# Peptides against a protein of PDB entry 6TME, part 51

Target 1, 324 residues: chain A of PDB entry 6TME
Amino acid sequence: NRLKRAYIALQAWKKAFYSDPFNTAANWVGPDVCSYKGVFCAPALDDPSVLVVAGIDLNHADIAGYLPPELGLLTDVALFHVNSNRFCGVIPKSLSKLTLMYEFDVSNNRFVGPFPTVALSWPSLKFLDIRYNDFEGKLPPEIFDKDLDAIFLNNNRFESTIPETIGKSTASVVTFAHNKFSGCIPKTIGQMKNLNEIVFIGNNLSGCLPNEIGSLNNVTVFDASSNGFVGSLPSTLSGLANVEQMDFSYNKFTGFVTDNICKLPKLSNFTFSYNFFNGEAQSCVPGSSQEKQFDDTSNCLQNRPNQKSAKECLPVVSRPVDCS
Target 2, 324 residues: chain A of PDB entry 6TME as posed
Amino acid sequence: NRLKRAYIALQAWKKAFYSDPFNTAANWVGPDVCSYKGVFCAPALDDPSVLVVAGIDLNHADIFGYLPPELGLLTDVALFHVNSNRFCGVIPKSLSKLTLMYEFDVSNNRFVGPFPTVALSWPSLKFLDIRYNDFEGKLPPEIFDKDLDAIFLNNNRFESTIPETIGKSTASVVTFAHNKFSGCIPKTIGQMKNLNEIVFIGNNLSGCLPNEIGSLNNVTVFDASSNGFVGSLPSTLSGLANVEQMDFSYNKFTGFVTDNICKLPKLSNFTFSYNFFNGEAQSCVPGSSQEKQFDDTSNCLQNRPNQKSAKECLPVVSRPVDCS

## One batch from the design tools (peptide; aimed at target 1 Y132)

Design b2_p21_3_s1 (made by RFdiffusion4, then SolubleMPNN; from b2_p21_3, 13 letters changed)
Fold by OpenDDE base, seed 1:
Structure b2_p21_3_s1 (fold): chain B 324 residues (1-324), chain A 21 residues (1-21)
Amino acid sequence: as target 1 above (324 residues)
Amino acid sequence: MIDELAEKARQATLEKLEAER
């Protein structure tokens, strides 16, 4: 009996709650699991005459606890949303039995350990949100082999390099922000054909930006701020026909910011502050356009306000990194 | 639903990221 298994799972989970401030699980009593708050039943895909637990939504419940292995009994769950709670521990490997998993959101919790590789076992997964946790270690390259629409990894403790498999991703939105990623952005990034938004904010990324970024024709948001990137901005950035928000601030970029970048047709905001740029085109000057907003603060630009001192600029500007 | 959820999640993420800067 599928609902019986669900009952066992949900009761085990309730027992695993340390705190339930909103009494979300107060009605989690008895075998009628479909009446449980946050539990959603639907006809089974293999038998429409049978009701099964198809979804969990405990978003914003502020529940403290952990995910017990018995959750693996919820084999019909396709939607699992438990964000903004205080769940701790690891994601149980028993969740591999949830083969229908479609949306998995455990963001804003207290999960720890390595990347939850159980997510890789779900063949139909389309949405993965594990942001705002304490996941650590290397990002499995296989994550980008999956046909995901969105991948939210920001605000964790992931380290090492971004896998070269990123180019295989079909995701429209990917966030790496506020982790400990290092190394270069893979050149394969240009192969992300469905990418609309990508965020690298606040990592330890370095090296030159790959020219292949310019191949991201559908990207509307590109934020690489607060890293250790060096060299000049790739001239191929002129290919970002749909970019609206672009941020390269707080890096170690040098060289000249060109018209080809600042005149991008859909560009709304372009921030390149806190770098070592020693020149900019007139089209890049803040206030030069009513439709575009620029920030050139704290660079090595002549005749511009709020720039770095010569003492700070000369050592860097005189020794530009050749990215060719 | 996925697109809508992704969009909402994206917006929330961006707002939080902006606030943290």
Scores: peptide ipSAE 0.040, ipTM 0.604, DockQ to the pose 0.086
OpenDDE base, seeds 2, 3, 4, 5: peptide ipSAE 0.023, 0.032, 0.010, 0.031; ipTM 0.631, 0.590, 0.486, 0.711

Design b2_p21_3_s2 (made by RFdiffusion4, then SolubleMPNN; from b2_p21_3, 13 letters changed)
Fold by OpenDDE base, seed 5:
Structure b2_p21_3_s2 (fold): chain B 324 residues (1-324), chain A 21 residues (1-21)
Amino acid sequence: as target 1 above (324 residues)
Amino acid sequence: MIDELLEKARKETEEKLLAER
């Protein structure tokens, strides 16, 4: 019965294909769905004697089409990987029936509409990748209430502020990059106790960096480049004991880049180019260390190459934003 | 960098899933 439902779902999906350049679904014929290319069966969790469709992997198939509501019949699917296709439309609400969903990857497609809130209905979801789509609107605060290990939101059309609930997230990896997020990074960010990697690249974020970033003891990658951040770098960044990659480039930061940041013990790459920094410690100078790489290009630094003109620097440096 | 993050996260997820089944 379960495989019959899967058959209905998969045949409906095949009909929803506009283009299948690699003929991935060419063998999607007949009731033996477990033989379908990209379809993986396993014993059901509730009855090991029953074979069910447990996974879908159509990654890199370049399939054009949409996700029909009949996909909700794939109730035993725990892995859904359809990245690097040309699927369009919205994520069907009927997928709420896939209560075993563990890893959901629809990245690199042409999905549109608001955040797929159906993903929030999956109690066991651990991995969510919706990057490189056209999702838009507000990020629901509830996403960070879920026990996700990874959240990939980059390269979409999300807008508005980052929810304060971010501090509740247990994710080790979170990407916001290349969206339209605005406002400040929430101070609650410091409460992300499991965070290893966070990326804010290429948004409309602004304001001062919260001091609470320094509480991210486990973070190895922190990239806030290509935003509108202002003020000085928080002195509390000295608390990033495990940071390896740090990027603050292409912002409007001012002030002095201090030793306590550039001498972070695990720091491998620190890019603070294309800002308005007016001073840096000797430890921050590119080439000063063989173990660390720095980029101080296009700041307001004295006696350094490739800096901004005085005309460009003066209006900003003379009126620094007080983040206190 | 994004790709590296993806690979790390996916590997961890897959390992967990395999352990549960």
Scores: peptide ipSAE 0.021, ipTM 0.587, DockQ to the pose 0.882
OpenDDE base, seeds 1, 2, 3, 4: peptide ipSAE 0.020, 0.020, 0.011, 0.019; ipTM 0.613, 0.562, 0.537, 0.596; seed 1 fails the geometry check

Design b2_p21_3_s3 (made by RFdiffusion4, then SolubleMPNN; from b2_p21_3, 12 letters changed)
Fold by OpenDDE base, seed 4:
Structure b2_p21_3_s3 (fold): chain B 324 residues (1-324), chain A 21 residues (1-21)
Amino acid sequence: as target 1 above (324 residues)
Amino acid sequence: MIDELLAKAKAETEAKLAAER
């Protein structure tokens, strides 16, 4: 009996709660699991006459606890939303049995350990949100082989390089922000044909930006701020026909910010502050456009306010990194 | 459903990231 298995799983989970401030699981009593708060039932895909647990929504319940292995008995769950809780520990490997998993949101919790590789076992997964946790270690390259619409990884403890397989991703949104990623952005990034938004904020990324970024025709948000990038901005950035928000602030970029970048047709906000740029086109000057916002603060620009001192600029500007 | 969820998640991410800047 599928509902019996669900009952076992949900009761094990209730037992794994350390704190339930809103008494969310107060009605988690008895065999009628479909009446449980946050539990949603639907007809089974293989037999419409059978009712199964198809979804869990415990978002914003502030529950403290862990995910017990018995959750693997919820084999019909396609939607698992438990964000904004205080769940700790690791994601159970037993969740590999949830082969219908479509949306997995464990964001804003206290999960630890390596990347939950069990997510890679779900053939139909479309949405993965593990942001705002304490996941650590390397990002498995296989994550980008998945046909995901979104990949939220920000605010964790991931380290090492970004896999070159990123180019295989079909995701529209990918967030790497506030981790410990290092190395260069892979050149394969230009192959992300469905990409709309990508954020690299606050990592240890370095090197030159790959020219292939300019191939991201559908990107509307590109944020590479607060890293260690060097060299000039690629001239190919003129290809970002749909970019609206672009941020390169708090890096070590040098060179000239060109008209071709600042005149991008959909550009609304372009922040390139806190770098070592030594020139900018007139179209890049803050206030030059009413429809576009620019920030050129703390660069090495002449005749602009709030720039770095000559003492700070000269050592860097005189030794530009050649990205060719 | 996925589009709505995605939109919400994007908005939350943007808001939180903005607050951290």
Scores: peptide ipSAE 0.182, ipTM 0.824, DockQ to the pose 0.087
OpenDDE base, seeds 1, 2, 3, 5: peptide ipSAE 0.146, 0.101, 0.034, 0.027; ipTM 0.809, 0.803, 0.728, 0.711; seeds 1, 3, 5 fail the geometry check

Design b2_p21_3_s4 (made by RFdiffusion4, then SolubleMPNN; from b2_p21_3, 14 letters changed)
Fold by OpenDDE base, seed 2:
Structure b2_p21_3_s4 (fold): chain B 324 residues (1-324), chain A 21 residues (1-21)
Amino acid sequence: as target 1 above (324 residues)
Amino acid sequence: MIDELKKKAREETEKELLAER
């Protein structure tokens, strides 16, 4: 009996709760699991006459505890949303049995360990949110081979380089922010045909920006702030026909910010502050447009306020990195 | 532009040195 297995799983999970401040699991009593708060039943896909546990939603329950291996008995679950809790430990490997998994959200918890590779075993996964945890180590390159619509990795402890397989991703939203990623952005990034939003904020990324970024025709948000990028902005950025929000602040960029970038048709906010740019087009000057917001603070620009000292600028500007 | 920066950097350095005296 599928509901009996679900009962075993859910009771094991209840026992794994250290704290349930909102008494979310107070009604988790008896065999009628479909009446449990946060448990959602639906007709089974293989037999519509059979009712199964199809979804879990414990978002914002502030539950402290861990995920026991018995959760692997929830074989009919397609939606697993447990964000904004205090779950700790690792994601159980037994979840590989949840072959119908479609959306997996464990964000805003206290999970640790390496990337949960069990997520790679789910053939139908479309949404993966593991942000705001303590996951560490390397990002498996296979993550971008998945047909995911969204990949949220931000605010973890991931390290190493961004996999070259990123270009294979069909995701519209990808976040890398606030990790420990290093190295260059892969040139394959330009192959992300469905990309709308990508965020690299607050990593240890370095090198020149790849020219292939300009191939991201559908991107509306591109944020590469707070890294170690060097060189000039690629001229190919003029190809970002749909970009609305662009942030390159807090890097080590040099060179001239061109009209072709600042006149992008959908651009609403462009922040390039806290770099070493030594020139900008008139179209890039803050206040030059009512429709666009610019920030050129703390660069090496002449005749602009709030710039770096010449002493700070000279050693960097005089030795520009050639990205060609 | 680089020449102007060199000039300004020199001036700033001189000011700093004078301030330390």
Scores: peptide ipSAE 0.044, ipTM 0.635, DockQ to the pose 0.008
OpenDDE base, seeds 1, 3, 4, 5: peptide ipSAE 0.010, 0.036, 0.039, 0.039; ipTM 0.382, 0.739, 0.749, 0.755; seed 1 fails the geometry check

Design b2_p21_4 (made by RFdiffusion4)
Pose (drawn by RFdiffusion4):
Structure b2_p21_4 (pose): chain A 324 residues (1-324), chain P 21 residues (1-21)
Amino acid sequence: as target 2 above (324 residues)
Amino acid sequence: STALDNMKNKASNEATSKYLS
């Protein structure tokens, strides 16, 4: 009995609810699971006459609990939204039985430990949001082999390198912000298809920017701020024909900012503050344009306000890194 | 942050719309 399996799964889950501030599971009684708050039923994909639990949405319920193995019984679920709860512990391995999983959002919870590799087992997975948890350790490189449209990893404790496999991703949005990733951005980044937005804010990345970034001609947001990148901006960045937001602030970049970048057509907000740039094109000057927003604070630029001192600048400016 | 939430919301809406279509 199909809905009975859903009943057992949801009752096992209610038992694990230690605190439900909004009494969200108050009506989770009896066998009519489709009437349970946050449970969404629909016709079976292969038979419109059969009723199935196809979605779970408890966004913003602030429920403290954990996900029990019995949730593996919800075999028809394709949508799982639990943003802003207090669900703790790990994602049960039994969730690999949810073979129709398409969108999985566990953002802003209390999950911990290694990357939830059960997500790799879902053949129809398109949206994966695990941001704002305590996941840590290495990132499974095979995650970029899945045909994910969106990958949100920001605000965890992930470590080590960006996988070389990133160029295989078909994602339109990928976020790595606020982890402890280290090393270089892989040269394969230029092979990412469909990429529109990529956010690296606040990691421990270094090395020079790969010239292959210039191949991302559909990118609208490229944010590499608050890392440790060195070298000059690659001249290949003129290929970012669609970039609208570009932020390289808080790095160790040196050299010139040219109009090759500052005159990009759709570029509207270009922040390169807190680096070691010693020259900039006139078109790159903040306050100079009514359409484009620039920020050059704390660089090594003559005749500009709030720059680094000459004392701090000369050691770094006179010793540029050979990107080789 | 607002920017990241906006990205998430857009992507979620698109994924849901594609699945229901």

Design b2_p21_4_s1 (made by RFdiffusion4, then SolubleMPNN; from b2_p21_4, 13 letters changed)
Fold by OpenDDE base, seed 4:
Parts: sequence; C-alpha cells; structure tokens
Structure b2_p21_4_s1 (fold): chain B 324 residues (1-324), chain A 21 residues (1-21)
Amino acid sequence: as target 1 above (324 residues)
Amino acid sequence: SSQLEELYNKARKKAEEELLS
C-alpha cells in the first residue's frame, strides 16, 4: 500500500518533468519503485517488515520540472535531496504529510514564492537547504524555533528584517548571504549557543553590530561583509575565542580596529577592507603576523597603502555613529 | 546510496529517541 502510493507520487513527478537530460527517470517504470534511480527504500519505522520509500536523491540531475502535489504521498520520506536541478514553482503544501522529513535540500533550483512554510510543519527536520533559489518575502520567525542543525537561506530574494527569534536557533551553520535582508542584526544573536558559522554577506543590513556578537564563543566563521553596517566594531568581539574567519569588508564602519580583535587566538583571516576605519593597532597591520592574514585596504588609515582619499574619508569620519 | 542509508539510519535513530523521550 505504501509503495503503491509512492508509485503514484513518483509517476506524477515523472510526468512533471519537462527535461531529464541524464535520463534519470528512464527506469521509473513499473511498480518496483525501490529500483528507481534516485529512490531509496528502507524498512518502515512502524513496521520493519514493510518496505517504504525513505529517501529521494536526485542531486545534480539537471531535471527541469515542478514538484506535483502527489509528492505528499511519499509519507515515509526522511531525506529529500534534489539540489542542482531546474525545478520551478512552489514547494507543495502536501509535503506536510512527510512527517519524517529530516533533511530537505532543494538548493540550486528555480523555486519561487514565499518561504516554504511547509518546512515548518516537519517536527524532526534537522537540515534545511533552500539556497540558490528565488524564494522571496519575509523569513518566518518560526524557522528559528526549530531544532535545525543547519539553515541555508543564501542566494534568494528574502527581504525584511532578520527575526528576533534567531537567538533561539540551535543551528551550527546559518547563511543569510545574498538576499535583501534589512535592518539590524538582532541582539538575540548572542544566544545562538551552537553557532559555528554565520554569513550575512551581501544584504542590506545596517545599524551597529550588536555587542552580543561577542557571546558567540563557538563561532569560527563570522562574515558580515557587503552590508551597510555603521559605527565601531564592538569591543566585545574580543570574546570570539574560536573565530578563525572574520570579514567586515564593504561596510561603513568607523573608528579604531583594536588589538583585542586582531589578537584573537584562533583568528586566521580578518578582512576589514572597504570601510572608514581611521586607525588600527599594529597587530592589525597586514604582514604583522605570520599566522594571521589581514586586509585593511580602502579605509581611512594613515600611513597605509591603498586608502581612501581625505575627501572621501572626512565626511564620514568626522561624523561617527555612536553605537553606545 | 550508502551515504543516504547512513543518513536515514541517523534520522531514524533520532526519531526513535524522540518517541522514547
């Protein structure tokens, strides 16, 4: 019965293919769905004697098409990996029936519409990858209420502010890069207890960096480049004991880059180029360390190469934003 | 395929743990 439902679903999906360059679905014929390329079966959790479709892996198949609602019949699927295809349309709401969903990867496709809220209905979801699509609108705050290990949102069309609920996230990796997020980074960010990597690259984020960033003791990668951040770097950044890669380039930061930041114990790369910093500690100077790489290009630093002109610097440096 | 099976097994284990908790 379950495999019959799966057959219906998979045949509906095959019908929804516009192009299958690698003939991935060529063997999607007949009732033996477990033999289908990219379909993986396993014993059902509730009955080990029953074989069910447990996973889909169509990664890198370059398939053009859409996800039909009949996919909701794949109720035993825990892994849905269809990245690097050309699927379009929206994520079907019928996928709410896939209550065992654990990893959902639809990255590198042509999906559109709002955030796929169906992902919020999956109680056991741990991995969500929707990057490199055309999802738009606001990010639901509830996404961070889920016990996700990784949240990949980058390269979409998401806009509005980052939800305050971000602090509730247990994810180790979160990417916001290359969207249209605006506003400030929420102060609650410091509550992300499991965070290792966070990327904000290429958004419209602004304001001062919250001091609470310094509470991210486990963060190894912090990239806030290519935004509209202002003010000085928080002194609390000295608390980033495990940060290895830090990028604040292409913002509107001002002030002094201090020793306590540049001497972070695990810091390997620190890029703060293309800002309006008017001073840096000797420890921040490129070439000052063999273990650390710095880039101070295009700031307002004295006696450093490749800096902005006084004409460019003075209007900004003379009117520093007070983040206190 | 083996990787997917491993991931599924991990997922199953997690689900079972949640059910038992």
Scores: peptide ipSAE 0.105, ipTM 0.719, DockQ to the pose 0.077
OpenDDE base, seeds 1, 2, 3, 5: peptide ipSAE 0.035, 0.037, 0.027, 0.055; ipTM 0.674, 0.656, 0.627, 0.686

Design b2_p21_4_s2 (made by RFdiffusion4, then SolubleMPNN; from b2_p21_4, 15 letters changed)
Fold by OpenDDE base, seed 1:
Structure b2_p21_4_s2 (fold): chain B 324 residues (1-324), chain A 21 residues (1-21)
Amino acid sequence: as target 1 above (324 residues)
Amino acid sequence: SSMLEALYEKARAKARAELLA
């Protein structure tokens, strides 16, 4: 039966623990898996009279170990939350059998290897959190073909370019921060119809920002700081009617920061420090607004404090990148 | 636990709807 399979899986997992400092699995004894700490049972979808393991929550258990293939026997699991542990190794392919997977959170662990493609096999997946691990390699473009609500990829070792399929994503939150992504932001980004928050912090992204960013009408957080972006800020950014937090700091932007950006109606914080901007509108000056916070530090602005020297500015400002 | 249960119910409802469609 299903609970027997679950028992096998959970016992195998217990054996795969190297350390359980809080003795989370201390009560993982006997066939009554529904009484196990962190194990949640519910009536099966196909037979309400049958109780099945529907969820796992081992968040913040600081467990060291790995995920054994026997976890594939947990075929009724819809929620798998094991963040803030010390699990290592790879996500087992056997998890493809968990066809009801809805939320998968393995964040803040020590997982390695390529993107866990098994996550792509789950037809009902809505939430994917793999941040704060050591996943590496290319991001599969298919990730954005899925109907995900949130995609957390930050603080890993992902490389290569951001797939153009990003425009197909229905996610409201996407984080790329603190990886090794390179190349340009795809123009298709403007097609992300449900996007509220997107974070690119601390990658190796470069090139000009696509004009299509301005089509992100629902975005509230846009952070592209600590990259290698060049050129001027797109004038189409005036279309970000709901942006509250915007950060372009620590890039190589040039040109003039315009009123139409700084006067965005919902803008609360706009940081464009540590670039090579050579001008800004009065509305962009720090202190010009009580409702908005600006930071123009370390640019090439005249008559502003804490700017780069002429020596630093001239080589860059004199060679503006044409993004047209 | 409460949060997990709530999330599961949402997932379950969705899955049921898909299966019955």
Scores: peptide ipSAE 0.031, ipTM 0.656, DockQ to the pose 0.081
OpenDDE base, seeds 2, 3, 4, 5: peptide ipSAE 0.027, 0.027, 0.027, 0.026; ipTM 0.673, 0.673, 0.620, 0.628

Design b2_p21_4_s3 (made by RFdiffusion4, then SolubleMPNN; from b2_p21_4, 15 letters changed)
Fold by OpenDDE base, seed 1:
Structure b2_p21_4_s3 (fold): chain B 324 residues (1-324), chain A 21 residues (1-21)
Amino acid sequence: as target 1 above (324 residues)
Amino acid sequence: SERLEELHEKARAKARAELLA
């Protein structure tokens, strides 16, 4: 009996609640689990005459607690949303039994430990949101082998390098923002065939930007701000025909910002402030266009306001990094 | 951050639409 198993799972979960300020689970009583608040039932895929728990939605319930292993009994769940709670601990390995998992959102919680590798076991997973937690360690390369539409990893404690397998990803949106990633952006990034938006904000990434970024023809948002990137901007960035938002601010870039970048046809905002650029084309000057917004603040540009002092610039500009 | 939230919602909406299709 699938509903009986669901009952066991949900009652175990209720017992795992430390606090339920909105009394979300107040009606989680009795065998009729389909009447439980936040529990959604549907006919089973293999037998339409059988009713099963197909979805969980406890978003914004502010529940404190943990995920007990009995949740693995919810084998028919395809949608699991526990966004914006205070759940702690790790994602149970028993969730590997949820083979129909399609949409998994555990964002805005207090989960800890390594990347929840159980998510990699779900063959039909399309949406994975684990942002705003305390996940740590290395990102498993296999995450990019998954046929995910979006990968949201921002605001965690992930570290190490970005896997080279990123080029295999079919995701349209990938966020690495506000982690502890280090090293270079893999050259394989140019192979991301469906990429529209990628965000690297606020990591410890370094090195030169790979030329292969210019192959990302469908990218509309590229944000690499607040890292340790060095060298000149790749000339191949002229290939970003659809980029609208581009941010390279708060890095250690040097060299000249060229016309072919600033004149990108869909570019609306280009921020390259707080670097060590020593020149820019006229098309890059803030106010030069009515359609585009630029920010060149705090660079090493001549005859521009709000630039770094010669004392700050000279040591860096005089020793440019060769990215060739 | 606010823009990221918009992206999250967009992606989630897409996923739901695919499931219901």
Scores: peptide ipSAE 0.028, ipTM 0.663, DockQ to the pose 0.869
OpenDDE base, seeds 2, 3, 4, 5: peptide ipSAE 0.029, 0.023, 0.024, 0.025; ipTM 0.667, 0.636, 0.622, 0.670; seeds 2, 4 fail the geometry check

Design b2_p21_4_s4 (made by RFdiffusion4, then SolubleMPNN; from b2_p21_4, 15 letters changed)
Fold by OpenDDE base, seed 3:
Structure b2_p21_4_s4 (fold): chain B 324 residues (1-324), chain A 21 residues (1-21)
Amino acid sequence: as target 1 above (324 residues)
Amino acid sequence: SSRLEELYEKARAKAVADLLA
């Protein structure tokens, strides 16, 4: 009996709660698991006459505890959303049995350990949100082989380089922000066919931006702020026909910010502050447009307010990095 | 099915809201 297995799993989970401040699991009593708060039942895919646990939603429950291995008994679960809790420990490997997993959201918790590779075992996974945790180590390249719509990795402890397999991703939204990623952005990034939003904020990324970024025709948000990028902005950025929000602030960029970038047709906000740019086109000057907002603060621009001192600029500007 | 659909829509709405934040 599928509901009996679910009962075992859910009762084991209740026992794994250290704190339930909103008494979310107070009604988790008895065999009628479909009446449990946060538990959603639906007809089974293989037999519409059979009711199964198809979804879990414990978002914002502030529950402290861990995920016990018995959760692997919830084999019919397609939606698992437990964000904004205080769950700790690791994601149990037993969740590999949840072959119908479609959306997995464990964001804003206290999970630790390496990337939860069990997520890679789910053939139908479309949504993965593990942001705001303490996951660490390398990102497995295989994550981008998955047919995911969105990949949220931000605010963790991931390190090492971004896998070159990123170009294989079909995701529309990918966030790397606030991790410890290092190295260059892979050139394969230009192959991301469905990309709308990508965020690299607050990592240790470095090197030159790849020219292939300009191939991202569908991107509306591109944020690479707060990294260690160097060199000039690629001229190919003129190809970002749909970009609305672009942020390169808090890097070590040099060179000239061109008209071709600042006149992008859909550009709404372009922030390139806190770099070492030594020139900008008139179209890039803050206040030059009513439709576009620019921030050129703290660069090496002449005749602009709030720029770096000559002492700060000279050592960097005089030794520009050649990205060619 | 109705409950699952509701959960799905809620999840999507949350995801969108998070992106806009």
Scores: peptide ipSAE 0.035, ipTM 0.639, DockQ to the pose 0.084
OpenDDE base, seeds 1, 2, 4, 5: peptide ipSAE 0.017, 0.034, 0.021, 0.030; ipTM 0.593, 0.627, 0.631, 0.615; seed 2 fails the geometry check

Design b2_p21_5 (made by RFdiffusion4)
Pose (drawn by RFdiffusion4):
Structure b2_p21_5 (pose): chain A 324 residues (1-324), chain P 21 residues (1-21)
Amino acid sequence: as target 2 above (324 residues)
Amino acid sequence: TTADERKEEIDEENKEKKEEM
């Protein structure tokens, strides 16, 4: 009995609710599971006459609990939204039985430990949001082999390198911001198809920017701020024909910011502050344009305000890194 | 909520850390 399996799964889950501030599970009684708050029923994909539990949405319920293995019984679920709860512990391995999983959002919870690799087992997975948890350790490179449209990893404790496999991703949006990733951006980044937005804010990345970034001609947001990148901006960045937001602030970049970048057509906000740039094109000057917003604070630029001292600049400016 | 407050504290801390660089 199909809905009985859903009943058992949801009752096992309610038992694990230690605190439900909004009494969200108050009506989770009896066998009519489709009337339970946050449970969404629909016709079976293969038979419109059969009723199935196809979605769970408890966004912003602030429920403290954990996900029990019995949730593996919800075999028809394709949508799972639990943003802003207090669900703790790990994602149960039994969730691999949810073979129709399409969008999985566990963002802003209390999940911990290794990357939830059960997500790799879902053949129809398109949206994966694990941001704002306590996941840690290495990132499984095979995550970029799945045909994910969106990958949100920001604000975890992930460590080590960006996988070389990143160029295989078909994602339109990827976030790595606020982890402890280290090393270089892989040269394969130029092979990412469909990429519109990529956010690296606040990691421990270094090395020079790969020239292959210039192949991302559909990118509208490229934010590499608050890392440790060195070298000059690659001249290949002129290929970012669609970039609208570009932020390289808080790095160790050196050299010249040219109009090859500052005159990009759709570029509206270009922040390169807190680096070691010793020259900039006139068109790159903040306050110079009514359409484009620039920020050059704390660089090594003559005749500009709030620059680094000459004392701090000369050692770094005179020793540029050979990107080789 | 508890979860929103926690997220807001994390974002404040990240902002402060960036400003201290």

